Peptides against a protein of PDB entry 3V4O. Designs and how they scored, part 45

Target 1, 234 residues: chain A of PDB entry 3V4O
Amino acid sequence: DQPLAKDKVALLIGNMNYREHPKLKAPLVDVYELTNLLRQLDFKVVSLLDLTEYEMRNAVDEFLLLLDKGVYGLLYYAGHGYENFGNSFMVPVDAPNPYRSENCLCVQNILKLMQEKETGLNVFLLDMCRKRNDYDDTIPILDALKVTANIVFGYATCQGAEAFEIQHSGLANGIFMKFLKDRLLEDKKITVLLDEVAEDMGKCHLTKGKQALEIRSSLSEKRALTDPIQGTEY

## One batch from the design tools (peptide; made by RFdiffusion4, then SolubleMPNN)

Design b1_p12_7_s1 (from b1_p12_7, 4 letters changed)
Fold by OpenDDE base, seed 5:
Structure b1_p12_7_s1 (fold): chain B 234 residues (1-234), chain A 12 residues (1-12)
Amino acid sequence: as target 1 above (234 residues)
Amino acid sequence: SDKLQSYDPELK
């Protein structure tokens, strides 16, 4: 009984050329590599780099328009970010220093909107720091999430911790993507796949004790990124 | 020879 996707849509955002924050290098290559992999999995992929707040919000809106009942939605983000009170915030390149939640995009709000679309699977791959932003004392009031049992978060690092990129001979890759890309095409339940990535990353001597993958999921079905799309789209 | 760079935004 093979699970089927109505469609598979991914939005990939890599922010690196920040105006008021340290510039990053890895998002460029990481977005490119992930784009190629997801396209091999028959995802419809929109890949964008260095988005302002306005552009990020527009990109998310357009992404949501492509979602519908039974559609697999995947959001990947690489860049600066923070986590306050269990809520993840993606930082646009034009964010001030310091920034607050009003300057950023809340991932959990996006999840709520995806649930309204009755998606078949919601995957978030967040390659960013998860440290508390002490300059933002706002306690967000989020709408209650539905019980959809189709949610998977892959955090590049632990709660309260930093994420890193590896630089070698002028090139850079995020630690998360370095290991994710080796297993992403495997035909396995997405949580099982990420668990294997976690073990691979745990063997990295460079980030041992500094960065570890966290998987947060509520997934009651054996859903995989390799699941075929209904119909004859390809 | 590999170097680590943190994604820390270094807030002011």
Scores: peptide ipSAE 0.476, ipTM 0.910, DockQ to the pose 0.769
Fold by OpenDDE base, seed 1:
Structure b1_p12_7_s1 (fold): chain B 234 residues (1-234), chain A 12 residues (1-12)
Amino acid sequence: as target 1 above (234 residues)
Amino acid sequence: SDKLQSYDPELK
């Protein structure tokens, strides 16, 4: 009954040193912490910081090349972003101000490409704002997604809301990662795990009424990040 | 004390 992964691959992107937007601090530490945790889960992890548009697109392309049938794919992003009409856009560090969809990477487009790889699991952890970008009136026409029932979105915040980092004594962590890291290694269905993270985050007095985790999933199997890789014994 | 910093891009 134990689900198996053909392989487990993660791409982690943390953008903080923006040229035309406010600089962030948390992505550095958050990417590092998540990298260590995912490696403990036997993920092949590529972690990158401060990517330009060109570099981000290349990183995604390379990530997709590592995906295949039954492979678990996880994309984590921490940085500036926005959401228009249900589409999430990750903002490269060299994006102009204001930016448009042409300057950014659409997560849903990446999902489509991941589905074409017939992955076993697609997890998106998006630690970014989800406010609408009023400077971009483009309505993306996306191809219909396949019904794969293996998709999980963990949004650091609610639709139309902001995501925050907490700064303490010169250190900074994203609110999402602050709580995610405590549970990430648990052997639980990924949606259950994220739900528990959401509850933990909800107890944070600093973000009450400001930030709340949203889970959007279509996952018909009990798949966990702890699932063993096929052909391996642990 | 803890301080929150928004990820708001502060678009112009």
Scores: peptide ipSAE 0.482, ipTM 0.910, DockQ to the pose 0.788
Fold by OpenDDE base, seed 2:
Structure b1_p12_7_s1 (fold): chain B 234 residues (1-234), chain A 12 residues (1-12)
Amino acid sequence: as target 1 above (234 residues)
Amino acid sequence: SDKLQSYDPELK
């Protein structure tokens, strides 16, 4: 049986022009290209760049409002970030230096809220560093996640490692998007798709030993980004 | 050839 999505909604955030941190370039083109691809997959896509903490929280809130039972939710983030105690934190452009968890958005908290919506699929694509932030000594106490078996994390890099963008004369992708974009439209289970992306990225001599895709998933159904939306004809 | 730029926030 072909899995169906009640709807497909994506929030794409690319933060580049940080006030107190190094500026980035790739998120611009990465968000643009991913937007185009996801729209071809009939996702309702909200793409935003250079969000302050306030704007970022509002964007997530609005994103959550679009989620409901059976809806596919995809969150893509490109920018600065860190990981403490297994929790991923996205950094707004107006974050101080150094920043703490209170200045950032916790991905796992977003996941919890998505689970409450009884979504059909939760995909997180996190193109950020995953290094420990030693300036944040907060130990987050998060509620236990439900067993929904519909969660996929695509980390652009390994735990404790950095993510990179390609420096070129013009606009260039981050390493993750460089390879993701070539396979995103394939009609494959999302974890299989990401596994192939991981292999492609592994062949890149530039990032060998520096950046590797990590897939963390609990997905009991053959869900794909290409899955049709209920009540629609394709 | 291409160069890489880290997404490291360079915390102070």
Scores: peptide ipSAE 0.477, ipTM 0.909, DockQ to the pose 0.819
Fold by OpenDDE base, seed 4:
Structure b1_p12_7_s1 (fold): chain B 234 residues (1-234), chain A 12 residues (1-12)
Amino acid sequence: as target 1 above (234 residues)
Amino acid sequence: SDKLQSYDPELK
């Protein structure tokens, strides 16, 4: 009776070596750890680091080519970003300072394209700041989304807030990934899983009052990352 | 002691 995935595909992007912005450290390890976990869940994973705008757009295009009816699609991004008017923008490493929406990739646009593929599940895990970019006054005109009831957003932080990484002995992990990795393999509805991650993150004294996981979802079925792929036996 | 680093892009 459990839901089945036609296939499971994930695109993981970690940007850290920015040309005109502060360099980050956590995306390297976070992408690596998430890659390993998702592969254990039988995801086909494409993991990329330090992408230019051109490379990011190409990666998204290739990702979309792997999506089809009933396919589970997961997009993870760690890096600089911002949110204007409810739209999330991922910042390529070659973005200028300041950057505008034309220099970045809009997550909601990607979602629209994923919906056109009639995917079975669309999961976005965004490990980035969600502060407004005051240097970008552009109001994006987005195509209307379909009512697919298969969308889950996991924001590493609250609206208007910052995301953080913890650095220790030269290593760094994002706060989000620090707790997500401990539960990602659990056989639970993805929204329930993220809710538990949110509780775990809430116990972190370092980011208490500074960073909290936000879950935004429209998921009418009990879909889990552990759902088996159709035609396969596990 | 752990160091906390913000993902703030520090726009100019």
Scores: peptide ipSAE 0.497, ipTM 0.914, DockQ to the pose 0.781

Design b1_p12_7_s2 (from b1_p12_7 with N3E R7Y Y8D)
Fold by OpenDDE base, seed 4:
Structure b1_p12_7_s2 (fold): chain B 234 residues (1-234), chain A 12 residues (1-12)
Amino acid sequence: as target 1 above (234 residues)
Amino acid sequence: SNELQSYDPELK
């Protein structure tokens, strides 16, 4: 009786070597760790690092080509970003300083395109800051979303807040991935899984009061990343 | 000892 996925496809983007912005360290390891975990979950994973605007747009286009009716789609992003008017913007490594929405990729636009593919599940894991970009006064006009009830957002931090990476002995991980990786393989509804990750993250004294996981979802079915692919035996 | 680094883009 458990839900089935037609297929499972993930696009992972980690931007760290920015030209005009502070360099990051965690995306490298975070993308690597998440890639390994998602492949264990039988996701077809495309992992890319340090993408320019052109490359990011191409990657998203290719990702969308892999989506179809009933397919589980997961987009993970680690890097610089911002949120204006409830819209999340991923920042390419070649973005100017300051950047505007025209220089970035809007996650909600990607969601709209995913809905057109009639996917079975749309998961966004955004490991980026969510502070408003005061240098961008553009109000995006987005197409209306469909009511698909299969959408899950996992924000590494709260609205208007910053996301952090933790460094220890030369190794850096994002706070979000630090806790997500411990539970990602659990056979649980994705929203329940993320809720548990949120509790684990909340116990981290380093980021207490600074970073907290936010879950935004419209998921009417018990969909899990562990759901089997239709026509396959596990 | 752990060190935190913000993902703040430090816009100018």
Scores: peptide ipSAE 0.477, ipTM 0.902, DockQ to the pose 0.769
Fold by OpenDDE base, seed 5:
Structure b1_p12_7_s2 (fold): chain B 234 residues (1-234), chain A 12 residues (1-12)
Amino acid sequence: as target 1 above (234 residues)
Amino acid sequence: SNELQSYDPELK
């Protein structure tokens, strides 16, 4: 009984050329590599780099328009970010220093909107720091999430910790993407796949004790990124 | 020969 996706849509955002924060290098390559992999998995992929707050919000809106009942939605983000009170915030390139939640995009709010679309699967791959932003004392009041049992978070690092990029001979990849790309095409339940990535990353001597993949999921079905799309689209 | 760079935003 093979699970089927109505469609598969991914939004990939890589922010690196920040105006008021340290510039990053890995998001460029990471977005490119992930784009190629997801397209091999028959995802419809929109890949964007260096988005302002306005552009990020527009990109998310357009992404949501492509979602519908049974559609697999995947959001990947690489860039600066933070986590306050269990909420993840993606930082646009034009964010001030310091920034607050009003300057950023809350991932959990996006999840709520995806649930309203009755998606078949919601995957978030967040390659950013998860440290507390002490300059933001706002306690967000989020709408209650539905019990959809189709949610997977892949955090590049554990709660309260930093994420890193690795540079070699002028090239840079995020530590998360370095290991994710080796397994992403495997036909496995997405949580099982990410668990294997976590083990691979855990063997990296460079980030041992510094960065660890966290998987947070509520997934009651054996859903994989390799699941075929209903119909004759491909 | 590998170097790590943190994604820390270095807030002011």
Scores: peptide ipSAE 0.455, ipTM 0.897, DockQ to the pose 0.761
Fold by OpenDDE base, seed 1:
Structure b1_p12_7_s2 (fold): chain B 234 residues (1-234), chain A 12 residues (1-12)
Amino acid sequence: as target 1 above (234 residues)
Amino acid sequence: SNELQSYDPELK
């Protein structure tokens, strides 16, 4: 009954040193911590910081090349972003101010490409704001997604809301990562795990009424990040 | 004390 992964691959992107937007601090630490955790889960992890548009697109392309049938794919992003009409856009560090969709990477487009790889699991952890970008009126016309029932979105915040980092004694973590890191290694269905993270985050007095985790999933199998890789014994 | 910083891009 134990689900198996053909392989497990993660791309982690943390953008903080923006040229035309406020600089962030948490992505550095968050990417590092998540990298260590995912490697403990036997993920092949590519972690990158402060990517330009060109570099981000290349990183995603390379990530997709590592995906294949049954492979678990995880994309984590921490940085500036926005959400228009249900589409999430990750903002490169060299994006102009204001930016448009043409300057950014659409997560849903990446999902489409991941589905074409017939992955076993697609997890998106998006630690970014989800406010609408009023400077971009473009309505993306996306191709219909396949019904794969293996998709999990963990949004650091609610639709139309902001995501925050917490600074303490010079150190900063994103609110999402602050709680995610405590549970990430648990052998639980990924949606259950994220739900528990959401509850933990909800108890944080600093973010009450400001930030709440949103889980959006279509996952018909009990898949966990702890699932063993096919052909391996642990 | 803890301080929150928004990821708001502060678009112009």
Scores: peptide ipSAE 0.451, ipTM 0.894, DockQ to the pose 0.784
Fold by OpenDDE base, seed 2:
Order: structure tokens, then C-alpha cells, then sequence
Structure b1_p12_7_s2 (fold): chain B 234 residues (1-234), chain A 12 residues (1-12)
């Protein structure tokens, strides 16, 4: 049986022009290209750049309002970030230096809220560093996640490692998006798709030993980004 | 021929 999505909604955030941190370039083109691809997959896509903490929280809130039972939710983030105690934090452009968890958005908290909506699929594509933030000594106490078996994390890099963008005569992709965009439209289970992306990225001599895709998933159904939306004809 | 730029936030 072909899996169906009640709807497909994506929030894409690219933060580049940080006030207190190094500026980035790739998120601009990465968000643009991913937007185009996801729209071809009939996702309702909200793409935003250079969000302050306030704007970022509002964007997530609005994104959550679009989620419901059976809806496919995809969150893509490109920018600065960190990972403490297994929790991923996205950094707004107006974050101080150094920043703490209170200045950032916790991805796992967003996941919890998505689970409450009984979504059909939760995909997180996190193009950010995953290094420990030693300036944040907060130990987050998060509620246990439900067993929904519909979660996929695509980390652009390994735990404790950095993510990179390519610097080449103008606008260029981040490493993750460079390879993701070539396969995103394939009609494959999302974890299989990401696994192939991981292999493609592994062949890149530039990032060998520096950046590798990590896939963390609990997905009991053959869900693909290409899955049709219920009540629609394709 | 390509250079890599880290997404490291360079915390102070």
C-alpha cells in the first residue's frame, strides 16, 4: 500500500548574517534550492532567512499550527548551532556571543510538539555544527518523547563535529545540500534516500575526515517525501 | 580548488 500524507508542510530556515558570530553564505542558496525541490514534491514551504530569536520562535509556532494528524512535517535549518547532551540548538542571528540554550531553539522540543500533533512523518535536516557549547552549562530536562516511529534526523555532520560550506567564486552550497539536492526528488524511503546522500558525500575529498552525514531514525513505515497527499490526484 | 568554511560559531 502506498503511504499517504494528509498534507506536507516544510519550514526552511537559513541564518547567515549573524550579529555576534561569523557570517555565513551558503544558507541563502541552500534554502532557495531546497524550496524549489520541496515545492516540486507538493510541500507547502515557508522559507525564511536571517531570523532573530523572536522571529524564529514565531516561525516555528506557525509551522506547528499547520501540522495535524497524518501531516508530513519537515524542518530544515542551516546556520550556526550546537549540541549539548544530545539536544540540538539552532542559533538565531541576534544571539549573543557566547549564547546559551535560552537564546536558542531546541530541536527536540520542537519534535515533542510535533508528536503532539500526531504527524505522519517528522523530518529534521540540520545543517549546522554539532560541537559542544561549553558556555552553556544548562542541563535540559526534556519530557520523554512518544513512540511514534515516524522520526528522521539528517545531521549534516557527526556528533561533536563541524559542518562546512563551499567557498567558490560567488554563491555555493553547503556540503550537505550539495549532495542532498541531487537525490531529494527520488521516490525512496526517506532513510534510504539519506543513506545514499551519505555515500555521495563520503566520496567528496574536501570533507573526508571532516564532515559526514549522520542519520538517526525511528521510521516503521516506508515513508517518502514523494508520497502523495490524500484527496489529491497526481 | 574549492575552500571550506566552517559553520563554527567561534564562541568567545
Amino acid sequence: as target 1 above (234 residues)
Amino acid sequence: SNELQSYDPELK
Scores: peptide ipSAE 0.459, ipTM 0.898, DockQ to the pose 0.812

Design b1_p12_7_s3 (from b1_p12_7, 5 letters changed)
Fold by OpenDDE base, seed 2:
Structure b1_p12_7_s3 (fold): chain B 234 residues (1-234), chain A 12 residues (1-12)
Amino acid sequence: as target 1 above (234 residues)
Amino acid sequence: SMELQSFDPQLK
């Protein structure tokens, strides 16, 4: 039986031009490339660059409004970030130095809200560092997640590790996107697809011992990004 | 030639 999506919606955020933190380059190209690919997969894609905290929160709110029962939701983020106590935080471009959790967006909190929408699939692709933020001692108390068995996390790097971009001839690409883009259109279960991306990334000599993809998933169905939208002709 | 740059916000 071919799984069907009620709809497919993606929010892509690339933060580069930070005010109080080092500027990045890769998110520009990475968001662009991912946008093109996801549109080929019939995703409704909202792509945004250099978002303030206010803008990021609004973007997430609008994204959530598009989610409903059976909808595939994909959140991609490229930029600065950190991970404290298993919670991933996306850093807005206007975040202070140092920043704390109240200045950032918690991915797990977004996941909770997505679960409330009874989505068919929740995919998070996080191209950010996962190092501990020593300036934030806050232990977040989050509500327990539901058992929905439709969650996939693709972390560009391992817990406590850094994510990198490659600069060549004036262009920059994130390591994660460099390999993800080659396989994203494949008709495979999303976890299988990401596993292959992980292997491809592992062959990169530049990032050996520095960056490795982590896949964290609870996905009980063979859901793929290529799954057709219900009620459409493909 | 390729250069790696970390996304670590603490790196300057």
Scores: peptide ipSAE 0.298, ipTM 0.809, DockQ to the pose 0.623
Fold by OpenDDE base, seed 4:
Structure b1_p12_7_s3 (fold): chain B 234 residues (1-234), chain A 12 residues (1-12)
Amino acid sequence: as target 1 above (234 residues)
Amino acid sequence: SMELQSFDPQLK
């Protein structure tokens, strides 16, 4: 009765040392912590930092090659980003100022490609701002998504809002990862897990009224990150 | 004390 994954693969990207934009600090630690946690969940994890546009596109391509029917795919991104017309754009470190969609990677396009792989679960954890990019009026034409009922988005912040990092004594963590890491190993449906993270995050006085976790999902099965890999013994 | 920093690329 328990859902099984054919395999579990994660791509983690943390961009912080931007050339033409403010530098960040949290992605370094956040990617590291998430990597360790996902490996404990038997994910095959590729974690990369400070990727150019070319490198990001290559990383996504390689990630997609690891996906197949029934595979759990997880994409985590921490860095600068924006959202236009419901589409999320990850900003590479070499993006110009100002940047446009052509300089960035569209998450929804990646989702479309993941669906073509007939994955068992598609999870996106996006730790970036979701403000509109006023310098980009381009309306992307995206291919229609399939009805796979296996999609989960965890946005670190609300639509049109900012994501934040906390700096203390030289250490920095994103607000999202600060609370996600405490529950990620729990054997719960991923949407339930994220809901609990959202509740924990909501108690953070530093970001009340500024940042809140948003969960967007179409998940018809009780899929968890702890689901065992088919053919393996745990 | 803790400092809150936005991920907003337009932050100056």
Scores: peptide ipSAE 0.298, ipTM 0.802, DockQ to the pose 0.612
Fold by OpenDDE base, seed 5:
Structure b1_p12_7_s3 (fold): chain B 234 residues (1-234), chain A 12 residues (1-12)
Amino acid sequence: as target 1 above (234 residues)
Amino acid sequence: SMELQSFDPQLK
């Protein structure tokens, strides 16, 4: 009994050229590679680089308009970020130094909005740091989430830890994407796929004791990124 | 020849 997606839509954001923060290199290549892979999986992919707060909010709004009942939604982010009180914040390129939650996009708020669309699957792949922002003491009050059992978070690193990029001969990839790209096309339940990526990344001598993939999921069905779209033949 | 760089903006 193969699960079906009404449609498959992905928003990929890579922020690297920050105005008030250190510049990154990996997001450019990582977004490009992930775009090509997701398109092979028949995702409708919107890929954007170096977004301001205004542009990021608009991109998310447009992404949400493409979501509907049974649609698979995937959000990928590579850039600066932080985690306060269990909430993940993506940092726009025009964020001030220091930045606060009001300057950033809260992933859990996006999840709430995706739940309202009655999506079939919600996947978040977050290639960012998860260290606490000491300059932000705001405790966000989030709306209660529904029990949809269709949520998967792939955090590039552990709680309170950093995410890294690997530079080699002028090229840079995020350590998360380095291993994710090798398995992304596999026909497996998304949580199983990510678990295998976690094991692969765990074997990397460069990041042992520094970065480890965390999978946080509530997924009651065998949903895969390879699931066919309704009305299509593969 | 591979180097690690943190995504943490607080690191200088």
Scores: peptide ipSAE 0.284, ipTM 0.799, DockQ to the pose 0.625
Fold by OpenDDE base, seed 1:
Structure b1_p12_7_s3 (fold): chain B 234 residues (1-234), chain A 12 residues (1-12)
Amino acid sequence: as target 1 above (234 residues)
Amino acid sequence: SMELQSFDPQLK
């Protein structure tokens, strides 16, 4: 009855030191904290900071190579980003100003490739803005996704909105990660877990009316990040 | 003190 993962693999990317865009602070700590938590959940975690376009594409390629049938795949991104026509784009640190889709990595394209691996679960945690990029009117033509019913998106903010980091006493964390880290180890269906995180975030007076977690999922099974790996006993 | 910073690259 308990869902099992063939394996659990996570790619965490935090971009802060942009060359042509404002620098960020939170991704450093957020990636570190999430790395520690996911490793406690027996994820194989690759954590990378300040990636160029080339490095990001390579990291994604390597990540995909680790995915296979039944494997849980988790992609976390913290940095600049945008959303055009429902497609999320992660911005590399060497992206030009202005940047276009050709300079960025499309999350939905990654999802398509993950589906081809017949993964057991695909989780995207995107701590980035979702505002439209006015400098790029290109409508991406994406292949239709398969119906796998194993997809979960955790957007740090709502469509068309901004994501924020909070700085206190010299330390900065993304608002999303600030609340996610408190619940990530809970043995709950991932969508339920994220829903609770959303409620916690909603209690933050600093971001009321500015940022709210959005969960988008097609998950027909009670899969959790705590699910055991096949062949292992905990 | 608390300070919010946007991840929006268009904001300076």
Scores: peptide ipSAE 0.296, ipTM 0.806, DockQ to the pose 0.618

